# Ledger of designs, part 6: peptides against a protein of PDB entry 7MKK

Target 1, 71 residues: chain A of PDB entry 7MKK
Amino acid sequence: SMKEKVKAKLVEIRKFVPFIRRVRIDFQDTLSKVQGHRLDALVNLLDREDVSMSSLNKIEVIIDKLRTRFN

## One batch from the design tools (peptide; made by RFdiffusion4, then SolubleMPNN)

Design b1_p9_5_s2
Fold by OpenDDE base, seed 5:
Structure b1_p9_5_s2 (fold): chain B 71 residues (1-71), chain A 9 residues (1-9)
Amino acid sequence: as target 1 above (71 residues)
Amino acid sequence: DFLDELLEE
């Protein structure tokens, strides 16, 4: 079902939460306040269970961009 | 929303 697909995608995306937290900390002095707040909001969103497939697909692309920029 | 803003960075 779509619900099962969303749950599976959320489990996979949550594997990158430690990486997002690491970027937020390691680059805290380089990131603007707005960028820092957006990364904090991203982590907080991934702690929720009601994340849409649309949001999860956006988050996947965001993680790929973070990996390219921050190693 | 903030996800769209992160996508534009």
Scores: peptide ipSAE 0.724, ipTM 0.941, DockQ to the pose 0.936
Fold by OpenDDE base, seed 4:
Structure b1_p9_5_s2 (fold): chain B 71 residues (1-71), chain A 9 residues (1-9)
Amino acid sequence: as target 1 above (71 residues)
Amino acid sequence: DFLDELLEE
Protein backbone atom coordinates (compact mmCIF):
# COMPACT_ATOMS: atom_id res chain seq x y z
CA SER B 1 0.00 0.00 0.00
CA MET B 2 0.99 3.68 -0.20
CA LYS B 3 1.12 3.75 3.62
CA GLU B 4 3.61 0.86 3.64
CA LYS B 5 5.76 2.59 0.98
CA VAL B 6 5.83 5.81 3.01
CA LYS B 7 6.78 3.89 6.16
CA ALA B 8 9.59 2.04 4.37
CA LYS B 9 10.93 5.28 2.81
CA LEU B 10 10.84 7.02 6.20
CA VAL B 11 12.89 4.19 7.76
CA GLU B 12 15.52 4.53 5.01
CA ILE B 13 15.69 8.35 5.20
CA ARG B 14 16.02 8.24 9.02
CA LYS B 15 19.38 6.47 8.54
CA PHE B 16 20.74 9.88 7.47
CA VAL B 17 19.64 11.73 10.65
CA PRO B 18 23.09 11.26 12.28
CA PHE B 19 24.69 12.78 9.16
CA ILE B 20 22.34 15.80 9.20
CA ARG B 21 23.09 16.31 12.92
CA ARG B 22 26.83 16.10 12.19
CA VAL B 23 26.60 18.74 9.43
CA ARG B 24 24.65 21.00 11.79
CA ILE B 25 27.31 20.70 14.52
CA ASP B 26 30.52 20.64 12.45
CA PHE B 27 29.52 23.64 10.33
CA GLN B 28 27.58 25.58 12.97
CA ASP B 29 29.96 28.56 12.77
CA THR B 30 29.76 28.77 8.95
CA LEU B 31 26.00 28.16 8.60
CA SER B 32 23.66 31.11 8.87
CA LYS B 33 21.15 31.08 11.73
CA VAL B 34 18.42 30.36 9.15
CA GLN B 35 20.33 27.42 7.62
CA GLY B 36 21.01 25.98 11.06
CA HIS B 37 17.35 26.33 12.02
CA ARG B 38 16.25 24.60 8.78
CA LEU B 39 18.55 21.64 9.50
CA ASP B 40 17.14 21.40 13.03
CA ALA B 41 13.61 21.49 11.60
CA LEU B 42 14.56 18.74 9.11
CA VAL B 43 15.72 16.44 11.93
CA ASN B 44 12.54 17.20 13.90
CA LEU B 45 10.37 16.43 10.86
CA LEU B 46 12.04 13.02 10.49
CA ASP B 47 11.10 12.18 14.10
CA ARG B 48 7.41 12.35 13.05
CA GLU B 49 5.28 9.53 11.60
CA ASP B 50 2.98 11.76 9.50
CA VAL B 51 5.57 12.66 6.81
CA SER B 52 4.25 12.55 3.23
CA MET B 53 5.92 10.73 0.34
CA SER B 54 6.33 14.13 -1.36
CA SER B 55 8.24 15.46 1.65
CA LEU B 56 10.38 12.29 1.85
CA ASN B 57 11.32 12.63 -1.83
CA LYS B 58 12.34 16.27 -1.23
CA ILE B 59 14.38 15.22 1.83
CA GLU B 60 16.23 12.60 -0.25
CA VAL B 61 17.35 15.33 -2.68
CA ILE B 62 18.30 17.61 0.23
CA ILE B 63 20.48 14.86 1.75
CA ASP B 64 22.22 14.37 -1.61
CA LYS B 65 22.94 18.12 -1.77
CA LEU B 66 24.27 18.11 1.81
CA ARG B 67 26.55 15.16 0.96
CA THR B 68 27.88 17.01 -2.08
CA ARG B 69 28.59 20.19 -0.07
CA PHE B 70 29.83 18.79 3.24
CA ASN B 71 31.23 15.29 2.44
CA ASP A 1 7.79 25.60 3.17
CA PHE A 2 11.24 25.12 4.73
CA LEU A 3 11.88 21.96 2.63
CA ASP A 4 11.42 23.96 -0.57
CA GLU A 5 13.81 26.58 0.81
CA LEU A 6 16.41 23.87 1.57
CA LEU A 7 16.01 22.55 -1.99
CA GLU A 8 16.88 26.00 -3.37
CA GLU A 9 20.24 26.07 -1.54
Scores: peptide ipSAE 0.726, ipTM 0.942, DockQ to the pose 0.964
Fold by OpenDDE base, seed 1:
Structure b1_p9_5_s2 (fold): chain B 71 residues (1-71), chain A 9 residues (1-9)
Amino acid sequence: as target 1 above (71 residues)
Amino acid sequence: DFLDELLEE
């Protein structure tokens, strides 16, 4: 079902939460206040169970951009 | 939406 696909994708995306937290900390001095707040909000969103497939697909692209820029 | 804003960066 779509619900099962969302749950499976959420489990996979949550594996990158430690990476997002490290970007937020390691680059805190180079990030704007707005960028820092958005990364905090991203981590908080991934703690929820009611994340849509659309949001998870966006987050996957965001993580790829963060990896390219910061790793 | 903050996700859309992150996608634009």
Scores: peptide ipSAE 0.720, ipTM 0.941, DockQ to the pose 0.932
Fold by OpenDDE base, seed 2:
Structure b1_p9_5_s2 (fold): chain B 71 residues (1-71), chain A 9 residues (1-9)
Amino acid sequence: as target 1 above (71 residues)
Amino acid sequence: DFLDELLEE
């Protein structure tokens, strides 16, 4: 079902939460306050169970961009 | 929203 697909994707995306947290901390001095806040909000969103597939697809692209920029 | 803003960066 769509619900099962969302749950499976959320589990996979959550594997990158430690990476997002690491970027947020390690680059805090080079990130703008707005960028830092957005990364905090991203982590907080991934702690929720009611994340949409649309949001998860956006987050996947965001993680790929972060990986490109921050290793 | 903030996800769209992150996508534009």
Scores: peptide ipSAE 0.722, ipTM 0.941, DockQ to the pose 0.962

Design b1_p9_5_s3 (from b1_p9_5 with E9W)
Fold by OpenDDE base, seed 4:
Structure b1_p9_5_s3 (fold): chain B 71 residues (1-71), chain A 9 residues (1-9)
Amino acid sequence: as target 1 above (71 residues)
Amino acid sequence: DFLDELLEW
């Protein structure tokens, strides 16, 4: 089902939460207030269970961009 | 939303 697919995707994306948190902290002094806030919001979103597949697909791309910029 | 903004970063 679509519900099961979303849950599986969320589990996979959550594996990157520690990385996102690390970027937020390690580069806090470099990040703008806006970007810092957006990373916090991203982590908070991934703590939820009602995230859409559309959002999860966007987050996957965002993580790739973060990996490119922040290792 | 903020995800769209992060995509543009």
Scores: peptide ipSAE 0.736, ipTM 0.945, DockQ to the pose 0.961
Fold by OpenDDE base, seed 3:
Structure b1_p9_5_s3 (fold): chain B 71 residues (1-71), chain A 9 residues (1-9)
Amino acid sequence: as target 1 above (71 residues)
Amino acid sequence: DFLDELLEW
């Protein structure tokens, strides 16, 4: 079901939460205030259980961009 | 929203 697909994707994307947290902290002085706040919001969103598939697909692309720039 | 803004970063 779609609900099961969302849950499975959320589990996979949550594996990157430690990475996002490290980017936020390690580059805090380099990031603009607005970008720092957006990364905080991203981590907070991934702690929720009601994340949509649309949001998860966006987050997957965002993580790829972060990996390219910061890893 | 903030996700759309992060996509443009």
Scores: peptide ipSAE 0.735, ipTM 0.945, DockQ to the pose 0.959
Fold by OpenDDE base, seed 2:
Structure b1_p9_5_s3 (fold): chain B 71 residues (1-71), chain A 9 residues (1-9)
Amino acid sequence: as target 1 above (71 residues)
Amino acid sequence: DFLDELLEW
């Protein structure tokens, strides 16, 4: 079901939360305030259980961009 | 929203 797919994707995406937190903290001095805040919001969103598949698909792309730029 | 903004980063 779609619900099962969402749950599975959320579990996989959450594996990158430590990485996102590291980017936020390690590069705080070089990130804009806006980008820092957006990364905080991203981590907070991933703590929720009601994240949509649409959001998770966007987050997957965002993580790919972060990995390219920040290791 | 902020996700769309991050996508454009």
Scores: peptide ipSAE 0.731, ipTM 0.944, DockQ to the pose 0.959
Fold by OpenDDE base, seed 1:
Structure b1_p9_5_s3 (fold): chain B 71 residues (1-71), chain A 9 residues (1-9)
Amino acid sequence: as target 1 above (71 residues)
Amino acid sequence: DFLDELLEW
């Protein structure tokens, strides 16, 4: 079911939460306040159980971009 | 939407 697919994807995406937190902290001095707040919001969103598949697909792309930019 | 903004970062 779509619900099962969402749950599975959420579990996989959550594996990157520590990475997102590290980017937020390690680059805090170089990030704008706006970008810092957006990363905080991203982490907070991934703590929820009601994240849509469309959001999870966006987050997957975002994580790939973060990995490329911040090693 | 902040996700859309992050996608364009």
Scores: peptide ipSAE 0.735, ipTM 0.945, DockQ to the pose 0.958

Design b1_p9_5_s4 (from b1_p9_5 with D1S E9D)
Fold by OpenDDE base, seed 3:
Structure b1_p9_5_s4 (fold): chain B 71 residues (1-71), chain A 9 residues (1-9)
Amino acid sequence: as target 1 above (71 residues)
Amino acid sequence: SFLDELLED
């Protein structure tokens, strides 16, 4: 079911939470308060269980970009 | 910057 797919996707994406937190810390001086808040919100969003597949797919794209271009 | 573009609305 779609609900099962969302749960599985969420489990996989959550594996990158430590990585996202590292980016937030490493670029803290570069990011504006708004940008920093957006990264914090991204991590907080992944703590929720009511996220949509659409949101998870967008987050996956963001993570992929961070992994390939860490600057 | 990359991060600026990524986090832009």
Scores: peptide ipSAE 0.072, ipTM 0.725, DockQ to the pose 0.148; fails the geometry check
Fold by OpenDDE base, seed 1:
Parts: structure tokens; sequence; C-alpha cells
Structure b1_p9_5_s4 (fold): chain B 71 residues (1-71), chain A 9 residues (1-9)
């Protein structure tokens, strides 16, 4: 079901939460206030259980961009 | 939305 697919994808995306947190801390002096706030909000969003597949797909793109820049 | 803003360059 779609619900099961969302849960599975959420589990996979959550594997990158430690990475996002590391970026937030390691590059705190480089990131703008807005960028830092957005990263914090992203981590908070991934703590939720009601994230849609559409949102998860967008988050995946963001993580890929972060990996390109910072990893 | 928040996610849309994060995708902005």
Amino acid sequence: as target 1 above (71 residues)
Amino acid sequence: SFLDELLED
C-alpha cells in the first residue's frame, strides 16, 4: 500500500538525519541564518510520522544536494 | 512551502 511505501521510504531517508545534523554543525559558520534554520526544520520534519511521499521525494533531492556540496 | 523554499537556488 501507499502507506507502507511511505513508511519504508521514511525509514530510508531518516538514515541521513545524522548527516544533516553534521552538516548543520560542521558548517555552522559558513551557513547563513536562513540556511541553518532550514536544516533544523528539515531534521524536525523527519521526526514526524505524517510526512507525505511527495514531501519525502523533495527531501531526497535536498539530501542529494547536500551530499554534493558537503560530502 | 518550507520544502519549496529549500529547493530554491
Scores: peptide ipSAE 0.077, ipTM 0.695, DockQ to the pose 0.728
Fold by OpenDDE base, seed 2:
Structure b1_p9_5_s4 (fold): chain B 71 residues (1-71), chain A 9 residues (1-9)
Amino acid sequence: as target 1 above (71 residues)
Amino acid sequence: SFLDELLED
């Protein structure tokens, strides 16, 4: 079901939360205040259980960009 | 939206 797919996707995306947190901390002095707040908000969003598949797909793109721009 | 704004960077 779609619900099961969402749960599976959420589990996979959440595996990158530690990475996002590290980016936020390691580059705190480099990131703009807005960028830092966006990363914080991203982590908070992934703590929710009602995230849509469309949101998760967008988040996946963001994570890919972070992986490319950072490490 | 928040996600759209992040994607604009």
Scores: peptide ipSAE 0.075, ipTM 0.699, DockQ to the pose 0.913
Fold by OpenDDE base, seed 5:
Structure b1_p9_5_s4 (fold): chain B 71 residues (1-71), chain A 9 residues (1-9)
Amino acid sequence: as target 1 above (71 residues)
Amino acid sequence: SFLDELLED
């Protein structure tokens, strides 16, 4: 079911939460205030259980960009 | 949307 697919995708995306938190801290002085806020919001969003598949796909794009830009 | 705003450079 779509519900089970969403749950599985959420589990996979959540594997990157430690990475996002690390970027937020390691680049604290380099990131703009807006960028810092975005990273905090991203982590908070992944704590939710009502995230759609569409949202999870967008989050995956964000994570890919972070991995490219911040190693 | 909220997520679109997060993607802004």
Scores: peptide ipSAE 0.075, ipTM 0.696, DockQ to the pose 0.658

Design b1_p9_6_s1 (from b1_p9_6, 3 letters changed)
Fold by OpenDDE base, seed 4:
Structure b1_p9_6_s1 (fold): chain B 71 residues (1-71), chain A 9 residues (1-9)
Amino acid sequence: as target 1 above (71 residues)
Amino acid sequence: LIDEISSIF
C-alpha cells in the first residue's frame, strides 16, 4: 500500500537526520539565519508521521543537494 | 513549508 511505502521511505530518509544536524552545527556561522531555520524545520518535519510521499521525494532532493555541497 | 525548505540554497 501507499501507506506502507511512505513509512519505508520515511525510515530511509530519517537515516540522514544526523547528517542534517551536523551541517546545521558545523556551518552555523556560515549559514544565514533563514538557512539555519530551514534546516531546523527540515529536521522537525522528519519527526512527523503525516508526511506525504510527494514531500518525501522533495526532501530527498534537498538532502542530495546538501550531500553534494557539504559531503 | 516544504517548498520554503526546498529554497534553502
Scores: peptide ipSAE 0.243, ipTM 0.828, DockQ to the pose 0.930
Fold by OpenDDE base, seed 3:
Structure b1_p9_6_s1 (fold): chain B 71 residues (1-71), chain A 9 residues (1-9)
Amino acid sequence: as target 1 above (71 residues)
Amino acid sequence: LIDEISSIF
């Protein structure tokens, strides 16, 4: 079911939360206040259980961009 | 919110 697919994808994406937190801290001085706030919001969003599949797909793209730029 | 977050860079 879609519900089970969402749960599975959320588990996989949450594996990158430590990485996102690390980017936020390590590059705090080179990020704008707005960028830092948005990274914080991204981590907070991944703590939720009511995230849609479309949102998870967008988050995956964001993580890919972070990995390309910061690692 | 996710659309706003998507505009990080």
Scores: peptide ipSAE 0.242, ipTM 0.828, DockQ to the pose 0.941
Fold by OpenDDE base, seed 2:
Structure b1_p9_6_s1 (fold): chain B 71 residues (1-71), chain A 9 residues (1-9)
Amino acid sequence: as target 1 above (71 residues)
Amino acid sequence: LIDEISSIF
C-alpha cells in the first residue's frame, strides 16, 4: 500500500538525519542564516509521521544535493 | 516549507 511505502521511505530517509545535522554544524559559519534555519526545518520535518510521499520524494532530492555538495 | 527547503541551494 501507499501507506506502507511512505513508512518504508521515511525509514530510509531518516538514516540521513545525522548527516544533515553534521552539515548544519560543520558549515554553520559559511551557510547563511536562512540556509541554516532551513536545514533545521528539514530535520524537524523528518521527525513527523504525517509526511506525504510527494514531500519525501522532494526531500530525497534535497539530500542528494547535500551529499553532492558536502560529502 | 518543502518548497522553501528545496530552494536552499
Scores: peptide ipSAE 0.241, ipTM 0.826, DockQ to the pose 0.889
Fold by OpenDDE base, seed 5:
Structure b1_p9_6_s1 (fold): chain B 71 residues (1-71), chain A 9 residues (1-9)
Amino acid sequence: as target 1 above (71 residues)
Amino acid sequence: LIDEISSIF
């Protein structure tokens, strides 16, 4: 079911939460204030259980951009 | 929220 797929995707995406937190800390001085706030919001969003598949797919793209730019 | 976050880069 879609519900099961969302749960599975969320589990996979959450594996990158430590990475997102590390980017936020390691590059805090070079990130703009809005970028920092958005990273914080991203981490907070991933603590929720009501995230849609469309949102998770967008989050995956965001993480890919972070990985490309920040290792 | 997700749309705003998506524009981070």
Scores: peptide ipSAE 0.243, ipTM 0.828, DockQ to the pose 0.871

Design b1_p9_6_s2 (from b1_p9_6 with E1L W4E)
Fold by OpenDDE base, seed 2:
Structure b1_p9_6_s2 (fold): chain B 71 residues (1-71), chain A 9 residues (1-9)
Amino acid sequence: as target 1 above (71 residues)
Amino acid sequence: LIDEISEIF
């Protein structure tokens, strides 16, 4: 079901939360205030259980960009 | 929120 797919994708994406947190901390002094807040918001969003598949797909793209740029 | 986050870089 779609619900099962959402749960599975959320589990996989959450594996990158520690990475996102490290980016936020390690580059805090080089990121703009807005960028830092957006990273915080991203982590907070992944803490929710009501995230749509559409949002998760967008988050996946964001994480790919972060991985490319940072590690 | 997700749209704003998508514009980090």
Scores: peptide ipSAE 0.262, ipTM 0.841, DockQ to the pose 0.899
Fold by OpenDDE base, seed 5:
Structure b1_p9_6_s2 (fold): chain B 71 residues (1-71), chain A 9 residues (1-9)
Amino acid sequence: as target 1 above (71 residues)
Amino acid sequence: LIDEISEIF
């Protein structure tokens, strides 16, 4: 079901929350204010249980960009 | 929210 697919993708994406938190901290001085706020919002969003598949797919792209830029 | 976050870079 779509519900089970959403749950599975959320579990996989949440594996990157520690990475996102590290980027936020390690690069706090070089990130713009808006970038810092967006990273905080991203972490907060992943704490939710009502995230849609569409949102999760977009978050996956965001994480890929973070991984490319921050290793 | 997700659309704004998507523009982080």
Scores: peptide ipSAE 0.261, ipTM 0.840, DockQ to the pose 0.901
Fold by OpenDDE base, seed 3:
Structure b1_p9_6_s2 (fold): chain B 71 residues (1-71), chain A 9 residues (1-9)
Amino acid sequence: as target 1 above (71 residues)
Amino acid sequence: LIDEISEIF
C-alpha cells in the first residue's frame, strides 16, 4: 500500500538525519541564518510521521544536494 | 514548509 511505501521511504531517509545534523553544526559559520534555520526545520520535519511521499521525494533531492556539496 | 526548505541552496 501507499502507506507502507511512505513508511519504508521515511525509514530510509531518516538514516541521513545524523549527516544533516553534522552539516548544520560543522558549517554553521559559513551558512546564513536562514540556511541554518532551514536545516533545523528539515531535521524536525523528519521527526514527524505525517509526511507525504511527495514531500519525502523533495527531501531526497535536498539530501542529494547536501551530499554533493558537503561530502 | 518543504517548499521553503527546498530553497536552502
Scores: peptide ipSAE 0.262, ipTM 0.841, DockQ to the pose 0.909
Fold by OpenDDE base, seed 4:
Structure b1_p9_6_s2 (fold): chain B 71 residues (1-71), chain A 9 residues (1-9)
Amino acid sequence: as target 1 above (71 residues)
Amino acid sequence: LIDEISEIF
């Protein structure tokens, strides 16, 4: 079911939460306030259980961009 | 919210 797919996708994406947190901390002085806030919001969003597949797909793109820039 | 977050870069 779509519900099962969303749950599985969320589990996979959550594996990158430690990475996102590390980026937020290590680059806090170089990130703008809004960028820092958005990273915090991203982590908070991934703690939720009501995230749609559409949102998860967008989050995956965001993580790819973070990985490219910071690793 | 997700659209705003997507604008990090």
Scores: peptide ipSAE 0.261, ipTM 0.840, DockQ to the pose 0.937

Design b1_p9_6_s3 (from b1_p9_6, 4 letters changed)
Fold by OpenDDE base, seed 4:
Structure b1_p9_6_s3 (fold): chain B 71 residues (1-71), chain A 9 residues (1-9)
Amino acid sequence: as target 1 above (71 residues)
Amino acid sequence: LIDEIASIF
């Protein structure tokens, strides 16, 4: 079911939460306030259970961009 | 919200 697919996708994406938190901390002084806020919002969003597959796919792209830029 | 986060760069 789509519900199970969403749950599985969320589990996989949540594996990158520690990475997102590390980027937020390590680059805090170089990130703008809005960029920092958006990273915080991203982490908070991943703590929710009511995230759509569409949103999760977008989040996956965001994480890929973060990985490319911040390793 | 998600679109705003996506525009982080």
Scores: peptide ipSAE 0.282, ipTM 0.843, DockQ to the pose 0.920
Fold by OpenDDE base, seed 1:
Structure b1_p9_6_s3 (fold): chain B 71 residues (1-71), chain A 9 residues (1-9)
Amino acid sequence: as target 1 above (71 residues)
Amino acid sequence: LIDEIASIF
């Protein structure tokens, strides 16, 4: 079901939360205030259980961009 | 919120 797919996707995406946190800290001086705030919001969003598949797909793209730029 | 986050770069 879509619900099960969402749960599985969320589990996979959450594996990158430590990475996102490290980017936020390691590049705090390089990131703009808005970028820092958005990374904080991203981590907080991934703590939730009510994230849609659409949102998770967008988050995956964001993480890919972070990985390309910061690692 | 997610759209704002998506525009991080």
Scores: peptide ipSAE 0.284, ipTM 0.843, DockQ to the pose 0.906
Fold by OpenDDE base, seed 3:
Structure b1_p9_6_s3 (fold): chain B 71 residues (1-71), chain A 9 residues (1-9)
Amino acid sequence: as target 1 above (71 residues)
Amino acid sequence: LIDEIASIF
């Protein structure tokens, strides 16, 4: 079901939360205040259980960009 | 919110 797919996707995406937190801290001086705030919001969003598949797909793209730029 | 976050980079 779609519900099960969403739950599975969320579990996979959450594996990158430590990485996102690390980027936020290690590059705090390089990031603008708004960029830092949005990374914080991203981590907070991933703590929720009511995230849609479309949102999770967008988050995956964001993580891909972070991985490309920040290792 | 997600669209705003997506515009980070």
Scores: peptide ipSAE 0.282, ipTM 0.843, DockQ to the pose 0.905
Fold by OpenDDE base, seed 2:
Structure b1_p9_6_s3 (fold): chain B 71 residues (1-71), chain A 9 residues (1-9)
Amino acid sequence: as target 1 above (71 residues)
Amino acid sequence: LIDEIASIF
């Protein structure tokens, strides 16, 4: 079901939360205030249980960009 | 919110 797919996707994406937090901290002085805030918001989003598949797919792209740019 | 986050990077 779509619900099961969402749960599985969320589990996989949450594996990158430590990486996102590390980027936020290590590059705090390099990132703009808004960029830092957006990373915080991204982590907070991944803590929620009501994230849609559409949102998770967008988050996956964001994480890919972070990985390419920061590690 | 997600769109705003996506637009920053």
Scores: peptide ipSAE 0.275, ipTM 0.840, DockQ to the pose 0.803

Design b1_p9_7_s1 (from b1_p9_7 with F8L)
Fold by OpenDDE base, seed 5:
Structure b1_p9_7_s1 (fold): chain B 71 residues (1-71), chain A 9 residues (1-9)
Amino acid sequence: as target 1 above (71 residues)
Amino acid sequence: EPDFSDLLD
């Protein structure tokens, strides 16, 4: 079911929360307030249980971009 | 300063 797929995707995406937090910390002084807030919002979103598949797919793209540009 | 906006758009 879609519900099961969302849960599975959420589990996988949450594995990158520590990475996102690390990017946020490492570039805290470089990021604009808007950029920092966006990263914070991203982490906060992943703490929720009601995230849609559409949102998760978008988050995955964001994480991929971060992984490409950062270690 | 690097612009990371393209990562989040």
Scores: peptide ipSAE 0.108, ipTM 0.723, DockQ to the pose 0.137
Fold by OpenDDE base, seed 4:
Structure b1_p9_7_s1 (fold): chain B 71 residues (1-71), chain A 9 residues (1-9)
Amino acid sequence: as target 1 above (71 residues)
Amino acid sequence: EPDFSDLLD
């Protein structure tokens, strides 16, 4: 089911939460309030269980960009 | 300074 697929995708994306948190901390003094808030919101979103597949796909793209620049 | 907007939008 789609619900099962979403759950599986969420599990995979959550593996990058520590990485996102690290970026947030390492660049805390460089980030604007808006940028910092966006990263915080991203982490908070991944703590939820009601995230859509479309949102997860978008988050995956964001993580890929972060990995390219900061990993 | 680095711009992160492209990564977060």
Scores: peptide ipSAE 0.110, ipTM 0.722, DockQ to the pose 0.137
Fold by OpenDDE base, seed 2:
Structure b1_p9_7_s1 (fold): chain B 71 residues (1-71), chain A 9 residues (1-9)
Amino acid sequence: as target 1 above (71 residues)
Amino acid sequence: EPDFSDLLD
């Protein structure tokens, strides 16, 4: 079911939360206020249990960009 | 100074 797929993707995406937090902290002085808040919002969103597949797919793209640029 | 604006749509 779609619900099961969402749960599975959420589990996988959450594995990158520590990475997102690391980027947020390491570049805190470089990031603008809005950029920092956006990263914080990503972490907060992944903490929820009612995230849609659409949102998870968008987050996955963002994480891929971060991984490419920040290792 | 890197620009990360394109990371977050």
Scores: peptide ipSAE 0.106, ipTM 0.717, DockQ to the pose 0.099
Fold by OpenDDE base, seed 1:
Structure b1_p9_7_s1 (fold): chain B 71 residues (1-71), chain A 9 residues (1-9)
Amino acid sequence: as target 1 above (71 residues)
Amino acid sequence: EPDFSDLLD
């Protein structure tokens, strides 16, 4: 079901939460205030249980961009 | 600069 797929995707995306947290801290001086706030919001979003598949797909793209820029 | 607006709006 779609519900099960969402939960599975959420589990996979949550594996990157430590990475996102590390980027937020390690590059705090490089990130703009807006970028920092967005990363905080991103982590908080991933703690929720009501995240949509559309949001998860967007988050995946964001994570890929972070990986490209921040290793 | 990355744009997260779609996600945060």
Scores: peptide ipSAE 0.097, ipTM 0.714, DockQ to the pose 0.190

Design b1_p9_7_s2 (from b1_p9_7 with F8L D9S)
Fold by OpenDDE base, seed 5:
Structure b1_p9_7_s2 (fold): chain B 71 residues (1-71), chain A 9 residues (1-9)
Amino acid sequence: as target 1 above (71 residues)
Amino acid sequence: EPDFSDLLS
């Protein structure tokens, strides 16, 4: 079901939460307020149970970009 | 100051 697919995707994406938090902290002094807030919002979103597949797919793209830029 | 907006948009 779509519900089960979302749950599985969420589990996979959550594996990168520590990475996102690390990027946020490492670049805290160089990020603009808007950029910092966006990263915080991203982490907060992944703590929720009601995230859509569309959102998860977008988050995956963001994580891929972060991984490319910040290792 | 680096601009990372393209990573988050």
Scores: peptide ipSAE 0.124, ipTM 0.733, DockQ to the pose 0.140
Fold by OpenDDE base, seed 1:
Structure b1_p9_7_s2 (fold): chain B 71 residues (1-71), chain A 9 residues (1-9)
Amino acid sequence: as target 1 above (71 residues)
Amino acid sequence: EPDFSDLLS
């Protein structure tokens, strides 16, 4: 079911939460205020259980971009 | 610059 797929995707995406938090800290002086707030919001969003597949797919793209830029 | 506007809007 879509619900099961969402749960599985969420588990996978949550594996990158430590990475996102690390980017937020390590590049705090480089990131704009807006970027910093957005990263905080992403982490907070991933703490929830009511995230849609659409959102998770977008977050995955964001994580890929972060990995390209900061790792 | 990364854009998260779609997700956070």
Scores: peptide ipSAE 0.126, ipTM 0.740, DockQ to the pose 0.191
Fold by OpenDDE base, seed 3:
Structure b1_p9_7_s2 (fold): chain B 71 residues (1-71), chain A 9 residues (1-9)
Amino acid sequence: as target 1 above (71 residues)
Amino acid sequence: EPDFSDLLS
């Protein structure tokens, strides 16, 4: 079911939370307040259980971009 | 310096 697919996707995306947190901390001094808040919000969103598949797909794209720039 | 504006939009 779609519900099961969302849960599985969320589990996979959450594997990158430590990476996102690392980017947030390592570049804290160079990030604007808004940028820092956006990264924090991204992590907080992944703590939720009611995230849609569309949101998860968008987050995956963001993570891919972060990985491209920051390894 | 990194710019996350486009990344997070």
Scores: peptide ipSAE 0.129, ipTM 0.734, DockQ to the pose 0.114
Fold by OpenDDE base, seed 2:
Structure b1_p9_7_s2 (fold): chain B 71 residues (1-71), chain A 9 residues (1-9)
Amino acid sequence: as target 1 above (71 residues)
Amino acid sequence: EPDFSDLLS
């Protein structure tokens, strides 16, 4: 079901939360205030249980961009 | 620079 797919996707995406937090902290003085807040918001989104598949797919793209730029 | 506005808005 779509619900099961969302749960599985969320589990996979959440594996990158430590990475996102690391980027946020390590580059706190380099990132603009708005960039920092966006990373915080991204982590907060992944804490929710009602995230849509559409959002998760967008988050995956964002994580890929972060991985490319930061590690 | 990544743009998260569409997701976070």
Scores: peptide ipSAE 0.122, ipTM 0.739, DockQ to the pose 0.192

